# Peptides against a protein of PDB entry 6GMG: the designs that were tried, part 39

Target 1, 331 residues: chain A of PDB entry 6GMG
Amino acid sequence: DSDDRVTPPAEPLDRMPDPYRPSYGRAETVVNNYIRKWQQVYSHRDGRKQQMTEEQREWLSYGCVGVTWVNSGQYPTNRLAFASFDEDRFKNELKNGRPRSGETRAEFEGRVAKESFDEEKGFQRAREVASVMNRALENAHDESAYLDNLKKELANGNDALRNEDARSPFYSALRNTPSFKERNGGNHDPSRMKAVIYSKHFWSGQDRSSSADKRKYGDPDAFRPAPGTGLVDMSRDRNIPRSPTSPGEGFVNFDYGWFGAQTEADADKTVWTHGNHYHAPNGSLGAMHVYESKFRNWSEGYSDFDRGAYVITFIPKSWNTAPDKVKQGWP

## One batch from the design tools (peptide; aimed at target 1 L285)

Design b2_p11_8_s2 (made by RFdiffusion4, then SolubleMPNN; from b2_p11_8, 6 letters changed)
Fold by OpenDDE base, seed 1:
Structure b2_p11_8_s2 (fold): chain B 331 residues (1-331), chain A 11 residues (1-11)
Amino acid sequence: as target 1 above (331 residues)
Amino acid sequence: DDSLLQKPVYE
């Protein structure tokens, strides 16, 4: 029950974090300690450390989504999402494969669909697009200049995104970013903004009008990327979890991982920051924990989810929530 | 709103 969610208390600006705890290749800490790290490492505005505000602490308390929320400055809209799906693999496995012992046909199809997504390629696509956007932002001092630059970059690369509508999430994402319009943010100057990336894991079988099997085992046709662009239509994602397959079984609604703007070329060495659940120190769930995971740990996901998307948004360059290098844990 | 917050994930 969300009623037991608590906003973590303020941490002194000069308080140093306690050491993180190793956990299955991840670095783990309690949310309050993450706030301490955040203030030391990620809080900087124009080079000056900032105490995490009450509002930001409240955002953070929402769990994994809170990590993305506090670092991106807004609740995730997930409109500009990318993934990679191997259609040939999917078709081949359906044709030539067979259900495992005890596996239903629906379960088999759902599993095959899940396995046909490539998290690494999806991530790489998002990074590619983010790079293009960043180049378009660099010397653009108004939105028109940004859009012109973006179209030129896409044309030069013969990217299918050049054919997207002007109102598409791809072209409208910047103007729809609150921090872009803020005086102390972008101040309507694209060159003051940079593209950043986060990821969402979620369940494909969210259509309440579909079969129970799809809700239990996945919808093989849902949330596939468009060919050429890699864009995923996220409009039907309503944070509905997987349906139980047995009495008493329950699944998580979503998982968010924050990447930011790391420059590490090796995907396997990139760090993803996420939380385990909303902060309920006095409730049954307990205190929120924050994890800093390598890509392998993040991309593995859980059985709760059969889709992963990599989403692009924007933050002011004056923020340090998306540094080029992220280190796991503390110190 | 339960739709906005994360349910516990298995670690």
Scores: peptide ipSAE 0.142, ipTM 0.801, DockQ to the pose 0.361
OpenDDE base, seeds 2, 3, 4, 5: peptide ipSAE 0.123, 0.069, 0.102, 0.120; ipTM 0.784, 0.728, 0.820, 0.827

Design b2_p11_8_s3 (made by RFdiffusion4, then SolubleMPNN; from b2_p11_8, 7 letters changed)
Fold by OpenDDE base, seed 4:
Structure b2_p11_8_s3 (fold): chain B 331 residues (1-331), chain A 11 residues (1-11)
Amino acid sequence: as target 1 above (331 residues)
Amino acid sequence: DDSLLQRPVYE
């Protein structure tokens, strides 16, 4: 029951976090303690730490999406999403592979499609694009200059994104970012903004007009990246979970992981921050916990999901929610 | 709107 959601109380600005708990390569803590860490490490605006506001605490209480929400400044729109899909592998496995014992054809096809996505390549594509965007932002003092720089960078790299329409989420993402327009944010100055990355895990079989098999086992044709660009059309993602395959079975609707703008070149060493569920300390679900996971832990995902997307958005450089280096846990 | 809330993930 969503009515059980509670906004975590305010934490004193000077309160230091308790140590995180190690858990299978992750660092885990209760949401209140994450707020303490956030205030000490990520809360800085123009170099000054800030107490997490009531609004931000309310955002955070939504669960994993709340972590991305509070750090990006807006509820995820997921419009600029990237993934990597091996079409040759998919076709080959469908042709030459066979269902496992007891596996239906639909289940087999769904599994093969899931396995044909490469999370690491998808992540690297997003990082590549974010890097290009950051170069385009660096000395651009208006949107026109930013767009010109972006097109030049893409041309130099012979990137297929240069052929996207001007109205594409790729080119419109910056101007559609609220913090870009804020006086104490970007103030309409692209050079005051930077590209950041988060990831979403979700279910492909969300079309209610499709077969029950697709809803239960996945839609092999859904949410594939466009060739060349790697862009994923996320317009049909409505946060609908996987359909049960047995009585009483239920699945999670989504999972979000915050990466930000880490500069670590080794994907396996990057840290992803996420949550387990919305905060319900007085309900059956209990208090929200926050996890800081390495990429291997994050990208593994759950059986609840068969798609992973890596999304680019923007935050002001004056925010410290996306530092170059993220330390796992506390201290 | 429950669609905005994360359903429970169990580790």
Scores: peptide ipSAE 0.284, ipTM 0.859, DockQ to the pose 0.371
OpenDDE base, seeds 1, 2, 3, 5: peptide ipSAE 0.252, 0.250, 0.196, 0.246; ipTM 0.841, 0.841, 0.763, 0.840

Design b2_p11_8_s4 (made by RFdiffusion4, then SolubleMPNN; from b2_p11_8, 7 letters changed)
Fold by OpenDDE base, seed 4:
Structure b2_p11_8_s4 (fold): chain B 331 residues (1-331), chain A 11 residues (1-11)
Amino acid sequence: as target 1 above (331 residues)
Amino acid sequence: DDSLLQKPVFE
């Protein structure tokens, strides 16, 4: 039960983390120890180390989404999401492929759709767009200047995003970011903000009015990126998990991974921070654990999910929650 | 609201 969620206790500001546990390319630790690391490495505001507040600890206790929440400063809205889908591969596989032994037609189509998404290309697209946004931000001191810069950058690259509506999540994302408006944040100055990235894994078959097969095996047509832009309409994502295919089977509702603003050019060497579940030390689930995974570990996902999106949001440059380099584990 | 909480990841 969600009632088992507990807010982790405060950690002394100067308490050093215990060593992380390495596991197949990942580094793992209990949530309390992550708080210690966070305070030492990511907590800095204007260069000053800070204790994680009670509010931030409460956010963190929500699980993987809590990791993204505490580092981005807000609960994920997922409005500016990108993915890559190979339409030709999908069509060709449906035409020329066949169901595996014991696989239903619906299961086959769902699997083929899942496999037609390219996580690396989706991530690359998000990084490309974030880079364009950062260039537009760097010398803009009001939103109008930012938007003008953004349009110019997109025009120079012949990017289809230049044709998006002014009210689209793409152009409205900055103004809708609370930290942009905060005095100690952006203070309405775009040049004080930077674009950051996180990822969400989720289930495509969330439409309760659709067939049971789509809910069990995926909806091949759901949550595809728009051609040219790569934008994914996330409005129908309601955090509904995959439907069971057998009695007693259950699936996870979502998974979030925090990337931030790492500058590592090799995608395979980037680090993604995520959690296993909400913090319930006195319940059946147990204490929350935090993982720092390489991209290959993150992008692999689970059978619980058939979609991955890479989302852009913004944080103040004065925050250190999205450094250029992220070191895996401790020390 | 349970929808905001991450349910357990199978390991």
Scores: peptide ipSAE 0.303, ipTM 0.869, DockQ to the pose 0.407
OpenDDE base, seeds 1, 2, 3, 5: peptide ipSAE 0.085, 0.207, 0.155, 0.238; ipTM 0.736, 0.818, 0.755, 0.833

## One batch from the design tools (peptide; aimed at target 1 F251 D255)

Design b2_p12_3 (made by RFdiffusion4)
Pose (drawn by RFdiffusion4):
Structure b2_p12_3 (pose): chain A 331 residues (1-331), chain P 12 residues (1-12)
Amino acid sequence: as target 1 above (331 residues)
Amino acid sequence: SPRKPGPPNLLP
């Protein structure tokens, strides 16, 4: 009867996954089967396949956060985040639009703020920034050389990110990555690391001392990207879900999608990996399923979330959790 | 947009 979270059992390294295919842009498989796929194409350490460890299987079993947790080796902090927001569209649609049949002004403002975000440009911005970071760490063998290389390209590119504080989440992103300091990871050598990207969908109205309207319909001024840099201050994100509008209405508080470092230029052809909920085959929600969605399927989101952030973190180059190519389903 | 099925996600 218990809807307790259970850890999926160990899968032998030779066990191949059951086949599955995408349908209308998304593929799904039970977590036990995804572990088999992950061990075949994502588990490599210096080219050697590995079994998903007991700890990794435990992380994965938590739901959507599990895929990102496993692939990055750290519970996601969302410290360095980017998004795109059309300020002109937002201001114009507020002073020119009107609420639709059956909207409070708070609901109208909340929706307009939601629709003013552009998740394609947001992902595109994280893409170009991660590329600058990777070029900065290519031949840099200490952090100082990395920061010098990073600032040099940003200044020459006239990127407002050059003026970020030395201790900001942007410039401290590499040094604050645990695997960067680990002797078996980056060993304080930026050339041994790689920038990777994952996405978080979440709710804007997370201030418990705010009006109910913002908790139910969203805070338009919350989690907007700074101009020029596109940085999103994630410090006030507390994993608080959207408040219900009627009794019995339940919302999920967040969703994580793993992109990695795919080379595909078509943002619509990129694949994003995420789970539906925690693993509980003997319980109410059932077994965890891992979804592999095209970008547009992922960025479609849900009514639970009115905000999207595209996050940059680092993993060692010796890993294979962020390959150049990601294929939906199996084979 | 529809709601995602399920309760809030667990935290470690």

Design b2_p12_3_s1 (made by RFdiffusion4, then SolubleMPNN; from b2_p12_3, 5 letters changed)
Fold by OpenDDE base, seed 4:
Structure b2_p12_3_s1 (fold): chain B 331 residues (1-331), chain A 12 residues (1-12)
Amino acid sequence: as target 1 above (331 residues)
Amino acid sequence: LPLRPGPPQPLP
C-alpha cells in the first residue's frame, strides 16, 4: 500500500556518509546515507553546499523515480526520449529464428523485439543530441538564439532532428523546463542551462485494448524510435506494468536511472544512480536503497521491462547534481 | 544476484 511511504529525516549538513564500495559494478547504500552523500557532493548551488530540503527528501522517497526527480529538479515527463532499434535484425530473427521449447509465438516475437533494441546505441544517440544542445546553449542569451544555434548545429551535422516541428518535444523542451524560468536557475538565459540525461525502463505491452499476449509478452511494434532521429513517442507510456504470465506473478511499473552530464567517453565506465522502491522503513518493503550502477548493470534491466529509453532534460549549470565525474560509493 | 525489481514505484 502506497500509504507506507515515509519521508526520510533530515541529515546534518556536515554529516559524512558511512563508507560503502562497489561490488561487481554496483554500489549500494540506504537512502539516509545517500542523502548524506548527496549533501556533500551534489547539493551545491552556486558553489555552496546545501542541506536536502524536506521537499527534496519527499521526492527522493518515491524510489528510483525519486533519484531522478531530486537531481533533475522536476518529475520526469519523458517527452524527449531516444532509443536505437535494429529493424534488419528484428526481421531476420523473425524470419529465420525459431521459438524456444515451450515458447509461444507471441513470446518469441516479444523477445526478439526486446533483443533488437541496442541500449548502448540508444545512450550514444542521447549523448550526441545532448552535446549538440549544449553547444547551442553555450552562447545563447534568449530562447530564439538557442533555437537558431540548435538548427545551425543540426544542419552542419545533417541531423534529421532539424526537420522536427517547432512544437515538437525536441524544440520545446527548454521552454517547458521550470528551472529555466526560475530566477535562481536559468532566469530565461539558455547559457545558464545544460542538457542532462536519465533513462527509463518500462513495458511495451501497455495497451489495454490489445491482446492478452501483447500485455504478457510485449508489443513488438510499440515504442520504436523514429528512423533518422531516434525519437521515441512516449505518449502511450502510462506506467502500466507487464501482465502476469502465471498466478501470483507480479511486475514493477518502471525503473529510472540518473546519468546527468558525465564526460566519461567509455559508456561502460559511466555511473547510473537509481533506487529499489519507495521508502517504507516500517512497512513490508523496508527502507529505500540507492544504487550506483555501471552502465552494464543498469542496461541489463529486469524481466519486468522490454523497453529502455534515454531522456534529455535540462538543469541550471549552477546545480551540482550532474557533475562531469560521478564516483561509486564513499571511501 | 540480479537486483529483483522492487515493488511498483508509487506515482506522485
Scores: peptide ipSAE 0.043, ipTM 0.797, DockQ to the pose 0.562
OpenDDE base, seeds 1, 2, 3, 5: peptide ipSAE 0.033, 0.033, 0.035, 0.036; ipTM 0.748, 0.745, 0.758, 0.759; seeds 1, 5 fail the geometry check

Design b2_p12_3_s2 (made by RFdiffusion4, then SolubleMPNN; from b2_p12_3, 5 letters changed)
Fold by OpenDDE base, seed 4:
Structure b2_p12_3_s2 (fold): chain B 331 residues (1-331), chain A 12 residues (1-12)
Amino acid sequence: as target 1 above (331 residues)
Amino acid sequence: LPLMPGPPHPLP
């Protein structure tokens, strides 16, 4: 039950982390030890280390979404999401491919749709857009200047995002970020903000009015990116898990991975931080664990999910929750 | 607000 969730205790600001456990390209630790690392590495505001507040510890206790929440400063809204889908691959595999032994037609179509998403290209698209946004932010001292810069950058690159409506999630994302308006954050100055990235894994078959097969095996037509922009309409994502295919089977609602603003050009060398479940040290789930995974380990996902999206949001440049370089584990 | 209610299932 969600009632078993506990807020992790405060850790002394000077307490060093214990070593992380390495496992197949991941580094793993208990949530309390991640708080120690976070205070040493990511807690800085204006160059000063901070103890993780009770509110931040409460956010973190929510599991994978809690890792993104504490580092972004807000609960994920997922409005500015990107993906890449190979329509030609999808059509060709449906036409020329065959169901596996024992695979239903709906299961085959759901699998082929899942395999037609390119996680690396989706991530690269989000990085490209975040880079354009960061250039538009750099010397903009009001929102109007930011939007003018953004339109100029998009025009210079001949990017299809230049044709988006002014009220779209793309153009409204900065003004809708709470930390942009905060005195100790952006203070309404775009040049004090930077674009950051996180990823969400989720299930496509969330429509309760759809067939049972779509809920069990995926909806091949759901959550595809728009051509040219790569934007995903996330309005239909309601955190509904995959439906069981057999008695006693259960799936989880989502996974979230924090990337931030790493400058590593090689996608395979980037580090993604995520949690396994909400913190329940006295419950059946046990203590929350935090993982620092390479992109390959993150993008592989789980059987619970058939969609990945790469989401852009903003944080103040004075925060150190999204450094240029992230190291796995401790030390 | 939604939380993660359990660990994901590994890939087969």
Scores: peptide ipSAE 0.241, ipTM 0.881, DockQ to the pose 0.109
OpenDDE base, seeds 1, 2, 3, 5: peptide ipSAE 0.049, 0.037, 0.063, 0.036; ipTM 0.790, 0.768, 0.807, 0.771; seed 2 fails the geometry check

Design b2_p12_3_s3 (made by RFdiffusion4, then SolubleMPNN; from b2_p12_3, 4 letters changed)
Fold by OpenDDE base, seed 4:
Structure b2_p12_3_s3 (fold): chain B 331 residues (1-331), chain A 12 residues (1-12)
Amino acid sequence: as target 1 above (331 residues)
Amino acid sequence: KPLRPGPPNPLP
């Protein structure tokens, strides 16, 4: 029951983390030790180290989404999402491929659709767009200047995003970011903000009015990126998990991974921070653990999910929750 | 691939 969730206790500001190291591309630690690391590395506001607040600890306690929440400063809205889908691969595999032994037609189509998404290209698209946004932010002191800069940058790159409506999540994302409006955040100055990235894994077959097969094996047509822009309409994502295929089977509703604003050009060397489940030290789930995974470890996902999206949001440049370099483990 | 153990993550 969700009633077993507990807010982790405060950690002293100067308490160092217990050491931990990556193994096969993933480092793991208990949530309390991650709080210690976070205070030493990511807590800085205007260069000053801070203790994780009770509110931030409560956010973190929600598990994988909590890691993204505490580092982005808001609960994920997922409005500005990108992916890459190979339509030709999908069509060719459906035409020329065959179901595996014991695989239903619906299971085959769902699998082929899942495999037609390219996580690396989706991530690359989000990074490209975030870079354009960061250039547009750099010298803009009001939203109008930011939007003008953004349109110019997109025009120079012949990017299809230049044709998006002014009310689209793409153009409205900054103004809809609470920290942009905060006095100690952006203070309505775009040049004080930077674009950051997180990823969400989720299930495509969420439509309750659809066939049982789509709910069990995926909806091949759901959550595809728009051609040219790479934008994914996330409006139908209601955090509904995959339907069981057998009695007693259960699936998780989502997974979130925090990337931030790492400058590492090699996608395979980037670090993604995420949690296993909500913090329930006295419950059957146990204490929350935090993972620092390489991209290959993150993008592999779980059978619970058949979609990955890479989402852009904004944080103040004065926050150190999205540094240029992220290191796995401690020290 | 093995399932991630546990219930769906709670929403605020």
Scores: peptide ipSAE 0.082, ipTM 0.797, DockQ to the pose 0.840
OpenDDE base, seeds 1, 2, 3, 5: peptide ipSAE 0.112, 0.035, 0.118, 0.035; ipTM 0.812, 0.737, 0.811, 0.746; seeds 1, 3 fail the geometry check

Design b2_p12_3_s4 (made by RFdiffusion4, then SolubleMPNN; from b2_p12_3, 4 letters changed)
Fold by OpenDDE base, seed 1:
Structure b2_p12_3_s4 (fold): chain B 331 residues (1-331), chain A 12 residues (1-12)
Amino acid sequence: as target 1 above (331 residues)
Amino acid sequence: KPLRPGPPNILP
């Protein structure tokens, strides 16, 4: 099936996008038209519009992850991930709730765990942390200055992240960003970088040594955020999909949504950009489509997934892949 | 109904 993937052709730099079409509260277009929009709106380096390179088009062709890949400049590592989990709600629902008609105990526990995650609070936490990081970046001209600023900001806010180890994904994320080290990127200058956010949906029941029920209905204890910090240990996420509950049933391994650095304070008005599948115009899957969804549409997710994480990474400020304002669709 | 993401996305 992977053999049907095709890299979309180059689009002329001056070619304007065709209008997006409404689709269930989203704006939808084919990948080629998204490339046109991307070149007009997001392609700028140091204020200059750029044609999407062959490499970038190849990255994009991988589907939902491709949208995040082309806009972040690297394949998602998912190391600095945040979520919000209501432990009291979870315990209370397990104690006082009952399985629905036809629902197994394992299915009930998996559902209750899924419902105990708050996507809005998880997103808000990531935005708060990204804001702190951006303040720490603003006047820091080396990594040491950035780390010192970051610790000061966290101390001022009494944030539990101040207690993280220096080797943690939280403190090491900047130094591990390729574009930070690039001459035309950050050039090792933190003040040239900004924090950006994307989201990943995935399945909790990925442990092959666990019960079949956990693989089918979710692992209620997996991928919970650490108290105080909101950090999720993503080391056990191996892109393993949900196990089928019936013959012929299949689930998708993950979904990625790009937010970037929008400044819209109302979460419900934020725009999330994502793709449906890899580009296979001559295959059974067809051409890749790109969606621009409101937060409600994105955060709803699919039955394929029972976890959502909001991930922070960094891009050069000279890139326009994460503008303050994102307009849904075209024009 | 919300559009389901297509089949499993391939990894590079």
Scores: peptide ipSAE 0.100, ipTM 0.796, DockQ to the pose 0.565
OpenDDE base, seeds 2, 3, 4, 5: peptide ipSAE 0.033, 0.056, 0.032, 0.042; ipTM 0.744, 0.785, 0.742, 0.752; seeds 3, 4 fail the geometry check

Design b2_p12_4 (made by RFdiffusion4)
Pose (drawn by RFdiffusion4):
Structure b2_p12_4 (pose): chain A 331 residues (1-331), chain P 12 residues (1-12)
Amino acid sequence: as target 1 above (331 residues)
Amino acid sequence: SPRKPPGRNLTP
């Protein structure tokens, strides 16, 4: 009867996954089967396949956060985040639009703020920033050389990110990556690391001391990207879900999607990996399923979340959790 | 937009 979280059992390294295919842009498989796929195409350490460890299987079993947790080796901090927001569209649709049939002004403002975000440009911005970071760390063998290389290209590119504080989440992103300092990971050598991207969907109205309207319909001023840089201050994100509008209405607090470092230029052809909930085959929610969605399917989101952030972190180059290509389903 | 199907994500 227990809807307790259970860890999926170990899968032998030779066990191949059951086949599955995408339907209308999304593919799903039970977590036990995804572990088999992950071990075949994502588990490589210096080209050697590995079995998903007991610890990794435990991380994965937590739900949508599990895929990102496993692939990055760290519980997601969301410290370095980017998004796109059309300020002009937001200001114009507020002073020119009107609430629809059955909206409070707070609901109208919350929706307009939500629709003013552009997840494609937000992902595109994280893409170009991650590319600058990767070029900066290519031949840099200490952090100082990495930061010099990073600032040089940002200044020459007239990127407002050049003026970020030395201790900001942007410039400290590499040094604050645990695997960067590990002797088996980056070993304080930026050339051994790689920037990767994952996404977080979440709710804007997370201030418990705010009005109920913002908790139910959103805070338009919350989690907006700074101009020029596109950085999103994630420090006030506390994993608080959207408040219900009627009794019995349940919302999920967040969703994580793993992109990695795919080379596909078509943002719509990129694949994003995420789970539906924690693993509980003997319980109410059932077994965890891993979903592999095209970008538009992922960025469609749900009413639970009115905010999207595209996050940059680093993993060692020796890993294979962020390959150049990601294929939906199996084979 | 619809709500996400019933589900729960866990944190440590």

Design b2_p12_4_s1 (made by RFdiffusion4, then SolubleMPNN; from b2_p12_4, 5 letters changed)
Fold by OpenDDE base, seed 2:
Structure b2_p12_4_s1 (fold): chain B 331 residues (1-331), chain A 12 residues (1-12)
Amino acid sequence: as target 1 above (331 residues)
Amino acid sequence: LPLAPRGRNLLP
């Protein structure tokens, strides 16, 4: 397993990246070259380019989650997650549809549930909420002011999030962000922070007490967004992969994609950064590769996963890990 | 934090 993981070596601060390679509509490179790009483009703190630290390189070495980790500054907690689910479609397909040839009832229901999620609408909801949060942050110099602003914004939009409990991840997300408290980060000043987005793909059938069929084919009722808010309860996500349906079959536990704070209005043109696996240059998996994918490529996901969530967290505005514009690949 | 790394190559 992770025993073959290696921390990528340091790259000189001024070393330019090699060209990325096209791969299925994505831009691809080896992790070492991504570090070079990161140092040139995303490393800036208060306008100053920084070398990726050993700690950051270690975080990055964990693969897809490492990309989100190094750019967000913390391991993903996934507490403030959004999705969109078409309940009417789900009910209609269950009622009027039928299993495909050779498809079990459980497999059919799992598939229908998966297909009833709308990744684009889920992403749009997260962007909407992040925008509201950013407005609330802009002129707030303490947490109380931020929360007051947030409540006002939600009231003005008649957003169902206004009814969330004060202890909800929605309201507590900022104060629970380490970089908000850091002297060189937010320094407890909300106006120094901005909302950012990443996505997680994962398996719905993680309940060990559930049927084997749910673990193999998905749990149709799991990880649905709450009506009105779009919030997904992620508390039951334990990074458990899909159960194999045949001998020798294996599935991955999760995928993470980093979006940040891009301002591109067309979702299809947004760029998502993710990794293939942990860095194991001397192991069977090989070196970690980093991909910059358009939304279509990211949101397609894999058969390993039947859920997608779009998660909001915060980073200091002084960081350049979430620029307004992300250029795919290099140069 | 269960740092369960990704266990396979998903992309060709």
Scores: peptide ipSAE 0.046, ipTM 0.786, DockQ to the pose 0.143
OpenDDE base, seeds 1, 3, 4, 5: peptide ipSAE 0.044, 0.045, 0.043, 0.043; ipTM 0.787, 0.788, 0.785, 0.784; seed 5 fails the geometry check

